# Peptides against a protein of PDB entry 5JXT, part 29

Target 1, 319 residues: chain A of PDB entry 5JXT
Amino acid sequence: SLLPKKEINVYIGMSEMQVKWYQKILEKDIDAVNGAGGKRESKTRLLNIVMQLRKCCNHPYLFEGAEPGPPYTTDEHLIYNAGKMVVLDKLLKRIQKQGSRVLIFSQMSRLLDILEDYCVFRGYKYCRIDGSTAHEDRIAAIDEYNKPGSDKFIFLLTTRAGGLGINLTTADIVILYDSDWNPQADLQAMDRAHRIGQTKQVVVYRFVTDNAIEEKVLERAAQKLRLDQLVIQQGRAQVAAKAAANKDELLSMIQHGAEKVFQTKGAFGTMAEKGSQLDDDDIDAILQAGETRTKELNARYEKLGIDDLQKFTSESAYE

## One batch from the design tools (peptide; aimed at target 1 T73 D117)

Design b2_p15_5_s4 (made by RFdiffusion4, then SolubleMPNN; from b2_p15_5, 6 letters changed)
Fold by OpenDDE base, seed 2:
Structure b2_p15_5_s4 (fold): chain B 319 residues (1-319), chain A 15 residues (1-15)
Amino acid sequence: as target 1 above (319 residues)
Amino acid sequence: SLPGGFQERLAERAA
């Protein structure tokens, strides 16, 4: 029988460069961030801020002028300038050592471009599929990854491209480098490895930038997932319709952690203390803390009824 | 180190 998947949120501090760029994004639109404009900011403006903050959480090199140079090089700076890359780099070494194979999902094809550079730099053999990959090339990449004795360690996928019913049960580890607004998209991505034909325990690592917008993206996704489950169980199809974040929700998400980001000099958390020099004990501590916080998050939403889950309480942003 | 940065490769892929 297929073993149940283990899902762990991995909460990761920003690098110093990410903090600087996160501050810069907030400062550029400070009036919108503070809600000080008596006219409710356009939903489009808030969505743009959210997208820039999510880019920053993924990697600062997604912004022009963030990459150090000229001369431009691919080196250790590609890793240490992004908290998620520091954790990924250590985690992939462990995953490889245990004889596992890994799917890495992102919402951003340009992040997959960074991950390709990383794979080349570290000498990891990989396959890639995104939204632009031709159907024939997708089949070829899947077959190359799944073939007996494949030397391909990593499969890089956009979450939506990975959602297309493909079988990747030759991988046992899933990394969600970022989260979809729709928790069902991430579940569909996990189900590429967690499917009939899997022989190993599937482990899912969901990367979440700590003290940033991604925590609120995760909370909203967890809330939505629970709501969707309850609506299905109760046969109340009408409740599912309020899935889109309103302006006040988007503003609250943007404001989350913003004050601490402005007050921060340097990196956050373990990234401030150790930077790229995380050891195995640091990774174990991050994973253990993540497992605890994951259980707490799930337990919070499991106790809520439909009426509670429909109320997006902004109040949790000020505690 | 490898020659070329991410931004350079991004520009090459967009061309």
Scores: peptide ipSAE 0.503, ipTM 0.934, DockQ to the pose 0.557
OpenDDE base, seeds 1, 3, 4, 5: peptide ipSAE 0.470, 0.253, 0.503, 0.501; ipTM 0.928, 0.819, 0.934, 0.934

Design b2_p15_6 (made by RFdiffusion4)
Pose (drawn by RFdiffusion4):
Structure b2_p15_6 (pose): chain A 317 residues (1-241, 244-319), chain P 15 residues (1-15)
Amino acid sequence: SLLPKKEINVYIGMSEMQVKWYQKILEKDIDAVNGAGGKRESKTRLLNIVMQLRKCCNHPYLFEGAEPGPPYTTDEHLIYNAGKMVVLDKLLKRIQKQGSRVLIFSQMSRLLDILEDYCVFRGYKYCRIDGSTAHEDRIAAIDEYNKPGSDKFIFLLTTRAGGLGINLTTADIVILYDSDWNPQADLQAMDRAHRIGQTKQVVVYRFVTDNAIEEKVLERAAQKLRLDQLVIQQGRAQVAAAANKDELLSMIQHGAEKVFQTKGAFGTMAEKGSQLDDDDIDAILQAGETRTKELNARYEKLGIDDLQKFTSESAYE
Amino acid sequence: PSLPAGSFRKKLEEE
């Protein structure tokens, strides 16, 4: 029995420093922010703003010249200058206290570099797979974290790095520091720990910058995720739109017994006998329209799970 | 407490 995973959006604010940088990004190209300029502009200008705001929502130190002036030290400012780091510090502290281990995913390798400095600062044992990591390296990294009684606690990965089917069930908590544009990528990262071999409840925390660009980014991915489900669930429809033996057999046998019983004429003919007054015609049209409504209202309301013929139906016996 | 410059800063100086 594999427990369904708990996915939680943790909505996070921004530090005072992030606001300064967030405003500068928006100011440096305020024209494109207000939707100015021609409609012919290429997508490049706006996408550059998206990248900067994404970096800003992650950590301000991703911008050169942002860290407090030289010389550079690694201290508490690494934590309190990014809202996500403040939430993560207490979250990681609580995770270790309850005997849990955690996989931390990110879109940007420069952010895992910042998380490396944090792990050394707090004394956390950790592993990293980067996507810019050799094959034999990440094999060892997987084994080191999966070793029984492992020294490690945090596993730093990029959402795409490892490839398909790698197993990290020795962890039961997943933290998505930032989200991906395609939902299948984040979903695959969660299934590094949420797969066969996982014994504990998998909990996934997704850091989202509330009232900023990442909240809006998330809604789109949630929509695209919902669209994918509808396509996959309806993937049986085109194969259904020939005729089975039973379908053909049912068409022929329908009402055949009543035909054999009949010596004279059938229904509409036996009761009225090829002569029809106005009243008889009106009853035929009223009964037909009623049947037509009930038939259409029944089938236009159905779903794929009702129309889909099982392959075992072809096993006529 | 504080520590000397971290790996992220050293990588950035090398660039």

Design b2_p15_6_s1 (made by RFdiffusion4, then SolubleMPNN; from b2_p15_6, 6 letters changed)
Fold by OpenDDE base, seed 4:
Structure b2_p15_6_s1 (fold): chain B 319 residues (1-319), chain A 15 residues (1-15)
Amino acid sequence: as target 1 above (319 residues)
Amino acid sequence: MSLPAGNFVKKRLAE
């Protein structure tokens, strides 16, 4: 029988470089961030800010001029300048020692480019599929990864490209490096490993930048998922889950953690305390804290009715 | 050991 998947949100602090770039993004559009544009603020502008903040949460090198150089190098700076990379680097070592194989999903093909460079730097053998990968090359990559005795440890995928019905049950670990706005896309990604033919317990690690927009992306995705489940259960097909965030929702998401980010000198959380020097105990602490927060998040949305889940209220989660 | 610029940088420099 297929074992239930274990899902853990891994809450990760920003590196010092991420904090600086996050501040810079907010400062550049401070009037929009403060809501000073009012009704005249374009949804497009807010979506652009959201996109930049999400890039920052993934890796600061996604910005022009952020990467140190010339000369440009692939080195430890690729890791320590992004909180998610620091955690990923330690987690992958553990996963490999356990004899597990891992799927890494991202929304951003450019992040997969960084992850390829990282894999080369660490000597991890990998496969890659994204939206631009030709059909034949996808088949070849899947076959190379799934073959008996494959030396490919990592499969790098864009979430949507990985969602296309492929079987990757030869992996037992799934890392969602970032989250889709549509929780179904992430579920479809997980279901590449969590299928008939899986012999291990699938563990899903969802990376979430703490005190940043990604927490609100996650909350919104969890809310939507619960709403979709309740709508299906109640046969109320007409409750169109508000598919697109409105301006006020986007603004609230942008504002989340912004004040604390502006006040912060250096890195956040465990990244401030240890940076790249995370040990196995630090990883265990991060995973344990993540498991707790995941349970709390789920419990919050499980208690909500359809009407409450239709309201994107950041505050109703704290009352 | 530090490696030369990877594909990420190469793609950026080609843009």
Scores: peptide ipSAE 0.455, ipTM 0.932, DockQ to the pose 0.667
OpenDDE base, seeds 1, 2, 3, 5: peptide ipSAE 0.053, 0.015, 0.020, 0.024; ipTM 0.748, 0.509, 0.591, 0.685; seed 5 fails the geometry check

Design b2_p15_6_s2 (made by RFdiffusion4, then SolubleMPNN; from b2_p15_6, 7 letters changed)
Fold by OpenDDE base, seed 4:
Structure b2_p15_6_s2 (fold): chain B 319 residues (1-319), chain A 15 residues (1-15)
Amino acid sequence: as target 1 above (319 residues)
Amino acid sequence: MSLPAGRFVLKRLAE
């Protein structure tokens, strides 16, 4: 029988470089961040801010002029300048030692380019599929990854490209490097490994930048998923969750953690304490804290009814 | 050891 998947949100502090870039993004659009644009603030502007903040949470090198150089190099700076890369780097070493194989999903093909460079730098053999990958190349990559005795440790995928019904049950670990706005896209990604033919316990690590917009992206996704489940269970098909965030929701998401980011000098959380010097105990602590927060998050949304889940007010979930 | 610019940088420099 297929074992239930274990899902853990891994809450990761920003690196010093991420904090600086996060501040810079907010400062550039400070009037929009403060809601000073009022009714005139375009949804497009807010969506652009959200996209930049999500880029920052993934890797600061996604911005022009962020990467050190010229000369440009692939080195440890690729890792220590992004909290998610620091955690990923340690986690992958553990996963490899366990004889596991890993799918890494992202929304951002440009992040997969960084992850390719990282794989080369660490000597990890990998496959890649994104939205631009030709059908034949996709088949070849899947077959190369799934073949008996494959030396491919990592499969890099965009979440949407990985959602296309492929079987990757030869992997037992799934890393969601970022989250989709649609929780179903992430579930479909997980279900590439968590499917008939899987013989191992599938573990899903969802990376979430702590004290940043990604927490609100996750909360919104969890809320939507619970709402979708309740709607299905109650047969109330008409409760189409407002599919797109409104301006006020986007503004609230942008504002989340912004004050603390402005006040912060250096990195956040474990990244401030140890930076790239995370050990196995630090990873265990991060995973344990993540498991606790995951349970708390799920328990919060499990108690909410349809009416509460329709109100995306950050406040009503804490009262 | 430091490696030369990877695919990420090379793509950016080609843009």
Scores: peptide ipSAE 0.424, ipTM 0.926, DockQ to the pose 0.665
OpenDDE base, seeds 1, 2, 3, 5: peptide ipSAE 0.041, 0.403, 0.401, 0.061; ipTM 0.710, 0.922, 0.922, 0.745; seed 5 fails the geometry check

Design b2_p15_6_s3 (made by RFdiffusion4, then SolubleMPNN; from b2_p15_6, 7 letters changed)
Fold by OpenDDE base, seed 4:
Structure b2_p15_6_s3 (fold): chain B 319 residues (1-319), chain A 15 residues (1-15)
Amino acid sequence: as target 1 above (319 residues)
Amino acid sequence: KSLPAGKFVQKRLAE
C-alpha cells in the first residue's frame, strides 16, 4: 500500500542580501506598500510588487546587479546569499546520504537555471523539465531519471510542467522550493512521486521564507485548499473561492513582515545566527520547528468553516 | 572550487 506522504513546511530566514533586496523592493514602491495609492493603486502594480518579493524570497540573483561580478563565478556565494539555498544545500547532502532521490519544484524557470548551476557546482547529476522543454526532451529526461540504476540524483521541474501526469516514483523526496498560488498545482507536483509504484515514504519539504510574503502565499493556498475540500464535501459547488486575490489582500500580503524587514540589519533567524555554517543539528531544528508550525497551520484551517475560509482576513485567523 | 559563470549568468548576458 502507498504510505501517506509527510508534508513539512520549512520556514527559512532571509540572508542579509535578501533582506537588503526585500527592503529595496518595498522602498521603491513605498507609497503602494503603505496603501497611499488608495483606490488608484492598480492591481497590476501590487501584483508586480508581489512578484518581486517572491523573486527575492527565492534568490536575490534574480535581480540585475545582485550577483557579485564581473567576473561572474559559480561559487559558495550562490548558496550563502539565499536562505533557501543554504537549507537546500544541507538538506540535499542528507537526502543523498540516505540513498533518496529528489524532485525540486519551482514556479520560476530562472530559479531552475540557478539550481542547475548549483548542481554543477556541487557535482549533483540532474535532469530538468520546464514549460519550454520539448515533448521529446521531456520524455528523455523522465526516462533518464527513472531508469534502473540512474545516476541522476535531482530532478529540477517547474511546478506546472511537472504537474502534467508524469510518473517520478523513483524519487521519494519532493522539495517545493516555492509555492504555487493554486495549492492544487503543488499537490499535482507531489503526486508525481506520491503515486502507485512508490515503495518509500514520500516526504515533501515546502520551503517558506519566514517573515515574508511567502507565509501569506502559503496561508492563502492552505485556506483555498481547505475551502475546496469543504465545498466538495458539502456539495456546495457554488462557493467558488474568489480565485484571484483582491487589492486589499495583495496589500496585506505585501505588508506582512515589511516593518520587521525595514528594522532588520543583516539576516533573519537561523541565517542571522549561523548563515551558511548550518550543521545537521540546525537542519533538524529547522525541520522540527517546521513540522510544528505545519501542524499548527493545518489545525487552524481545519477548525474553520466555509464562511470563515471565505474571509481572507489575517486577523480572523489569530482571534 | 570556483567555476566560471554558469547557465544563469550566461543567459542574462545574452539578453
Scores: peptide ipSAE 0.514, ipTM 0.941, DockQ to the pose 0.669
OpenDDE base, seeds 1, 2, 3, 5: peptide ipSAE 0.493, 0.501, 0.505, 0.494; ipTM 0.937, 0.938, 0.940, 0.937

Design b2_p15_6_s4 (made by RFdiffusion4, then SolubleMPNN; from b2_p15_6, 7 letters changed)
Fold by OpenDDE base, seed 2:
Formats: sequence, structure tokens, C-alpha cells
Structure b2_p15_6_s4 (fold): chain B 319 residues (1-319), chain A 15 residues (1-15)
Amino acid sequence: as target 1 above (319 residues)
Amino acid sequence: MSLPAGNFVLKRLAE
């Protein structure tokens, strides 16, 4: 029988470079961040801020002029300048050592470009599929990854490209490098490894930038997922889960952690203490803390009824 | 809760 998947949110501090870029993004649109536009603030402007903050949480090199150079080099700076890369680099070593194979999902094809450079730099053999990959090339990449004795360790996928019903049960580890606004897209990505034909325990690591917008993206996704489950269970077809965040929700998400980001000199959390020099104990601590926070998050939403879940209660960034 | 419109707290922290 297929074992239940284990899902762990991995909460990761920003690097110093990410903090600096996160500050710059907020400062550029500070009036919108402070809610000074009120009802007149465009939803489009807030969505643009959210997109830039999510890019920053993924990797600062997603911004023009962020990469150090010339000369442009693929080196350790590709890793230490992004908290998620620091954790990924350590986690992949562990995953490889245990004889596992890994799917890495992102919403951003340009993040996959960075991950390709990383794979080459570390000597990891990989496959890639994104939204631009031709149908025939997708089949070829899947077959190459799934073949008996495949030397491909990593499969890089955009979350949407992974949603296309493909079978990747030859992998047992799933990394969600970022989260979709729709929790169903992430579930569909996980189901590429967690499907009939899987013989191993599937483990899903969801990367979440701590003290940043991604915590609120995750919270909203968990809320929506629980609401969708309750609506199905209660047969209440009329409870259209508000699919899109409103302006106030977006503003609250942007404001979350922003004060601490402005007050921070350097990196956050374990990234401030250790930088790229995380050891195995640091990774175990991050994973254990993540497992605890994941259980707490799930338990929070499991107790809520439909009416409570329809109220977006973002805690203040200042509480 | 979001900051009230016009609070400008984050602006003052960025200055």
C-alpha cells in the first residue's frame, strides 16, 4: 500500500543580501506598504510588490544587477546569497547520501535557471521541465529520469508543468522551493511522486522564508485548503472560497515581517549565526522546528469552522 | 491586522 506522505514546512532565514533587497523593495513602494493609498491603492501595485518580495525570498539574482560581477561566475556566492540555497545545498547532500531521488518544484522558471547552474556547479545530474518545454522533450526527460538505473538525481520542474499528470514515482523526496497561491497546485506536484507505483516513504519539504511574505502565503494556502475540504464534506457548493486575495489581505501580507526586516542588520536566524556554514545539527534543528510549526499550523486550521476560515485573520505584523 | 492607513511606521523605520 502507498504510505502517507510526510509534509514538513522548512522555515528559512534570509541571507544578508536577501534582507538588503527585501528592504529596497519595501522602500521603493513604502507608501503602498504603509497603506497610505488606502482604498485608492491599486490591487495591481500590491500584487507587483508581492511578486518582487516572493522573488527576493527565492533568490536575489532574480533581479537585474543583483548578481556580483563582472566577471560573472558560478561559485559559492550562488548559494550563500540565498537562505533557501544554503538549506537546499545541505539537504541535497543528505538526500543523495541516503540513496533518495528528488523533485524540486518552483513557480519561477528563472529560479530553475539558477538551480541548473547550481546543479552543474555541484556536479548533480538533473532533468528539467518547465512551461516552455515541448511535449516530446517532456516525455524524453521523464523517461530519462524514470529509467531503471537512471543517474539523474534531481528533477527540476515548474509546479504547473509538474501538474500535467506525469508519473515520477522513481523519486521519493519532493522539495517545494516556493509555494503556489493555490494549495491544490502544490498537492498536484506532490502527487507526481506520491502515486501508485511509489515504493518508498514520500517526504515533502516546503521551503518558507521565515519572517517574510511567504509565511502569509503559506497561512493563506492552509486556510484555503481547509476551507475547500470543509466545503466538500458539508456539500456547501455555494461557499466559493475567495480565490483571490483582496487589497487588505495583500497589504497585510506585505507588512508581515517588514518592520523586523527594516530593523535587521545582516541576515536572519540561522543565516545570521552560521551563514553558509550550516552543519548537520543545524539542518536537523531546522527540520525539527519546521515539523513542530507544521503541526501547529495544521492544528490551528483544523479547529476552525467554515465561517472562521472565510475571515482572513492576518495577525498584525506588529503583534 | 494591517497598519492603519497613514501610520507610516515602516517609513520611519526605513529612514
Scores: peptide ipSAE 0.020, ipTM 0.523, DockQ to the pose 0.010
OpenDDE base, seeds 1, 3, 4, 5: peptide ipSAE 0.018, 0.012, 0.011, 0.019; ipTM 0.509, 0.473, 0.465, 0.513; seed 5 fails the geometry check

Design b2_p15_7 (made by RFdiffusion4)
Pose (drawn by RFdiffusion4):
Structure b2_p15_7 (pose): chain A 317 residues (1-241, 244-319), chain P 15 residues (1-15)
Amino acid sequence: SLLPKKEINVYIGMSEMQVKWYQKILEKDIDAVNGAGGKRESKTRLLNIVMQLRKCCNHPYLFEGAEPGPPYTTDEHLIYNAGKMVVLDKLLKRIQKQGSRVLIFSQMSRLLDILEDYCVFRGYKYCRIDGSTAHEDRIAAIDEYNKPGSDKFIFLLTTRAGGLGINLTTADIVILYDSDWNPQADLQAMDRAHRIGQTKQVVVYRFVTDNAIEEKVLERAAQKLRLDQLVIQQGRAQVAAAANKDELLSMIQHGAEKVFQTKGAFGTMAEKGSQLDDDDIDAILQAGETRTKELNARYEKLGIDDLQKFTSESAYE
Amino acid sequence: SHRYPTHLEKREEEE
């Protein structure tokens, strides 16, 4: 029995420093922010703003010249200058206290570099797979974290890095520092720990910058995830739109017994006998429209799970 | 003691 994973959006604010940088990004190209300029502009200008705001929502030290002036030290400012780092510090502390281990995913490798400095600062044993990591390296990195009684605690990965089917069930908590544009990528990262061999409840925490660009980014991915489900759930419809032996057999046998019983004429003919007054016609049209409504209202309301014929139906016996 | 950040060392090497 594999427990369904718990996915939680953790909505996070921004530090005073992030606001300064967030405002500068928006100010440096305020024209495009207010939707100015021609409609002919290429997508490049706006997408550059998206990248900067994404980096800003992650950590201000991703911008050069942002970390406090030279010389540079690795201290508490690495934590308190990014809202996500403040939430993560207490979250990681609570995770270790309850005997849990965690996979931390990110879109940017430069952010895992910042998380490396944090792990060394706090004394956390950790592994990293980068996507810019050789094959033999990440095999050892997987094994080191999956070794029984492993020294490691945190596993730093990029959402794409490892490839398909790698197993990290020796962890039961997943933290998505930032989200991906296509929901399958984040969902695959969660299934590094949420797969066969996982014994404990998998909990996934997704850091989201509330009232900023990442909240809006998230709604779109949630929509695209919902669209994918509808396509996959309806993937049986085109194969259904020939005729089975039973379908052909049912068409022929329908009402055949009543036909054999009949010596004279059938229903509408036996009761009225090829002569029809106005009242008889009116009853035929009223009975038909009623049947027509009930038939259409029954089938136009159905779903794929009702229309889909099982392959075992072809096993006529 | 004060340690210099690894993420800045990597950035200096790339430059």

Design b2_p15_7_s1 (made by RFdiffusion4, then SolubleMPNN; from b2_p15_7, 8 letters changed)
Fold by OpenDDE base, seed 3:
Structure b2_p15_7_s1 (fold): chain B 319 residues (1-319), chain A 15 residues (1-15)
Amino acid sequence: as target 1 above (319 residues)
Amino acid sequence: SSRVPRYLLRREAEK
């Protein structure tokens, strides 16, 4: 029988470099961030800010001129300058040691380019599929990954490209490096490993930058997922889930954690304390804290009705 | 490693 998947949100502090770039993004559009544009502020401008903040949460090297150099090198700076990479680097060592194989999903093909350089730097053998991968090359990559005795440890996928009905049950670990606005896309990604033919406990690690836009992306995705479930359960297909965030929702998401980011001179959380020197106990603590916060997040949305779930309130539904 | 990151090379090739 297929075991239920275990899903854990992994809350990760920003590196010092991420904090600096996050501040820079907010400062560049400070009038929009402060809501000073009012009704005249374009939804497109707010969406652009959200996209830049999400890039920052993934890796600062997604911005031109962010990388240290010249000379431009692949080195430890590729890891320590992004909180998610620091955690990924430790987690992958553990995953490999336990004899697991891992799917890594991202929304951003450019992040997969960074992850390729990381894989080469660490000596991890990998496969890659994205939106530009030809059909024949996709088949070849899947077959190479799934073959008995495959030496491919990692599969790098864009969430949308990996969602296309493929079987990757030869992996038991799924890392969502970032989240889709559509929670169904992430579920479809998980279902590449979590399906008939899986013999192991599938564990899904969802990376979430703490005190940043990604917490609100996650909350919105969780809210939408619960709404979709209730709509299906109640047969009320007519409940038009307001699919697109409005301006006020986007603004609230941008503002989340912004004050604390502006006040921060260094890194956040464990990244401030230990930086790249995370040990196994630190990883266990991060995972345990993440498991607790995941349960709390799920429990929050499980209690809400359809009408409550249709309201995006910036206020934590602690009322 | 003295190797120029692939992600940089790809970014430059897309310009």
Scores: peptide ipSAE 0.354, ipTM 0.876, DockQ to the pose 0.652
OpenDDE base, seeds 1, 2, 4, 5: peptide ipSAE 0.147, 0.029, 0.194, 0.133; ipTM 0.756, 0.670, 0.780, 0.755; seed 2 fails the geometry check

Design b2_p15_7_s2 (made by RFdiffusion4, then SolubleMPNN; from b2_p15_7, 9 letters changed)
Fold by OpenDDE base, seed 3:
Structure b2_p15_7_s2 (fold): chain B 319 residues (1-319), chain A 15 residues (1-15)
Amino acid sequence: as target 1 above (319 residues)
Amino acid sequence: MKRVPRYLLRREAEA
């Protein structure tokens, strides 16, 4: 029988470089961040800020002129300048030692480019699929990954490209490096490993930048998922979940953790204390804290009715 | 085809 998947949100502090770039993004549009634009503020401007903040949470090298150089190199700086990479680097060592194989999903093909450089730098054998991958090359990559005795440890996928009905049950670990606004896209990604033919416990690690916009992206995704479930259960197909965040929701998401980010001189959390020198105990602590916060997050939304889940207010999560 | 490393693409853009 297929074991239930274990899902753990992994809450990760920003690196010093991420904090600096996060501050810079907020400062560039400070009037919009403070809501001073009022009714005149375009939804497009707020969406652009959200997208830049999400890029920062993924990796600062997604910005032009952020990467150290010249000379440009692939080195430890690729890892220590992004909290998610620091955790990923330690987690992958553990996963490999356990004889597991891993799918890594991202929304951003440009992040997969960073992850390719990382895989080469660490000597991890990998496959890649994104939106630009030809159909024949997708088949070849899947077959190469799934073959008996495959030496491919990692499969790098964009969430949308990886969601396309493929079977990757030869992996038992799923890392969602970032989250989709549509929780169904992430579920479809997980279901590539968590499917008939899987013989292992599938574990899903969802990376979430702590004290940043990604917490609100996650909360919104969890809320939407619960709403979708309740709508299905109650047969109320007409409860169109307001599909797109309004301006006030986007503004609230942008503002989340911004004050603490502005006050921070350096990195956050374990990234400030240990940086790239995380040990196995630090990873265990991060995973345990993540498991607790995941249960709390789920329990919050499980108690809410359809009407409450339709109200995206920061306050409705506390009632 | 092995993708060109990002660092090489940056070096080519500065040259």
Scores: peptide ipSAE 0.241, ipTM 0.832, DockQ to the pose 0.172
OpenDDE base, seeds 1, 2, 4, 5: peptide ipSAE 0.145, 0.047, 0.031, 0.032; ipTM 0.745, 0.680, 0.690, 0.682

Design b2_p15_7_s3 (made by RFdiffusion4, then SolubleMPNN; from b2_p15_7, 11 letters changed)
Fold by OpenDDE base, seed 4:
Structure b2_p15_7_s3 (fold): chain B 319 residues (1-319), chain A 15 residues (1-15)
Amino acid sequence: as target 1 above (319 residues)
Amino acid sequence: MAVTPRYLLREEKEK
């Protein structure tokens, strides 16, 4: 029988470089961020800020002029300048040691590019599929990864490209490096490993930058998922979840943690304490804290009715 | 040869 998947949100602090770039993104559009611009800031402008903040949460090298150089190298700086990479690097060592194989999903092809360079740097054998990958090359990559005795440890996928019904049950670990706005896209990604033919316990690690916009992306996704479930259960097809964030929702998401980010000198959380020197105990602590927060998050949304879930309640954080 | 930044190398591959 297929074991239920274990899902763990892994809350990760920003590196010092991420904090600096996060501040810079907010400062560039500070009038937008403060809502002080009496000009109706376009929803498009706020969406652009959201996308820049999400890029920052993934890796600062997604920005022009962020990567140190010349010379430009693939080295430890690729890891320590992004909190998610620091955690990923330690987690992958553990995953490999236990004889597991891993799917890594991202929304950003450019992040997969960084992850390829990382895989090469660490000597991890990998496959890659994104939206630009030709159909034949996708088949070849899947077949190479799924081959009996495959030496491919990692499969790098864009979430949408990985959603295409492919079978990757030869992996038992799924890392969502970032979250989709649509929780169904992430579920479809998980279902590449968590399906008929899986013989192991599937574990899903969802990376979430702590005290940043990604917490609100996750909350919104969890809210939407619960709403979708309740709508299906109640047969209330007409409760169209407002699919797109409104302007005020986007603004609230941008503002989340912004003040603390501006006040922060250096890195956040475990990144401030340990930086790139995370040990196995630090990883265990991060995972345990993540399991707790995941349960709390789920329990919060499980108690909410349809009417409450339709309200993007920033307010329920203060009760 | 000038070392091209990673981001530029990627933008060239997407073209």
Scores: peptide ipSAE 0.154, ipTM 0.743, DockQ to the pose 0.200
OpenDDE base, seeds 1, 2, 3, 5: peptide ipSAE 0.133, 0.098, 0.076, 0.120; ipTM 0.731, 0.712, 0.659, 0.687; seeds 2, 3 fail the geometry check

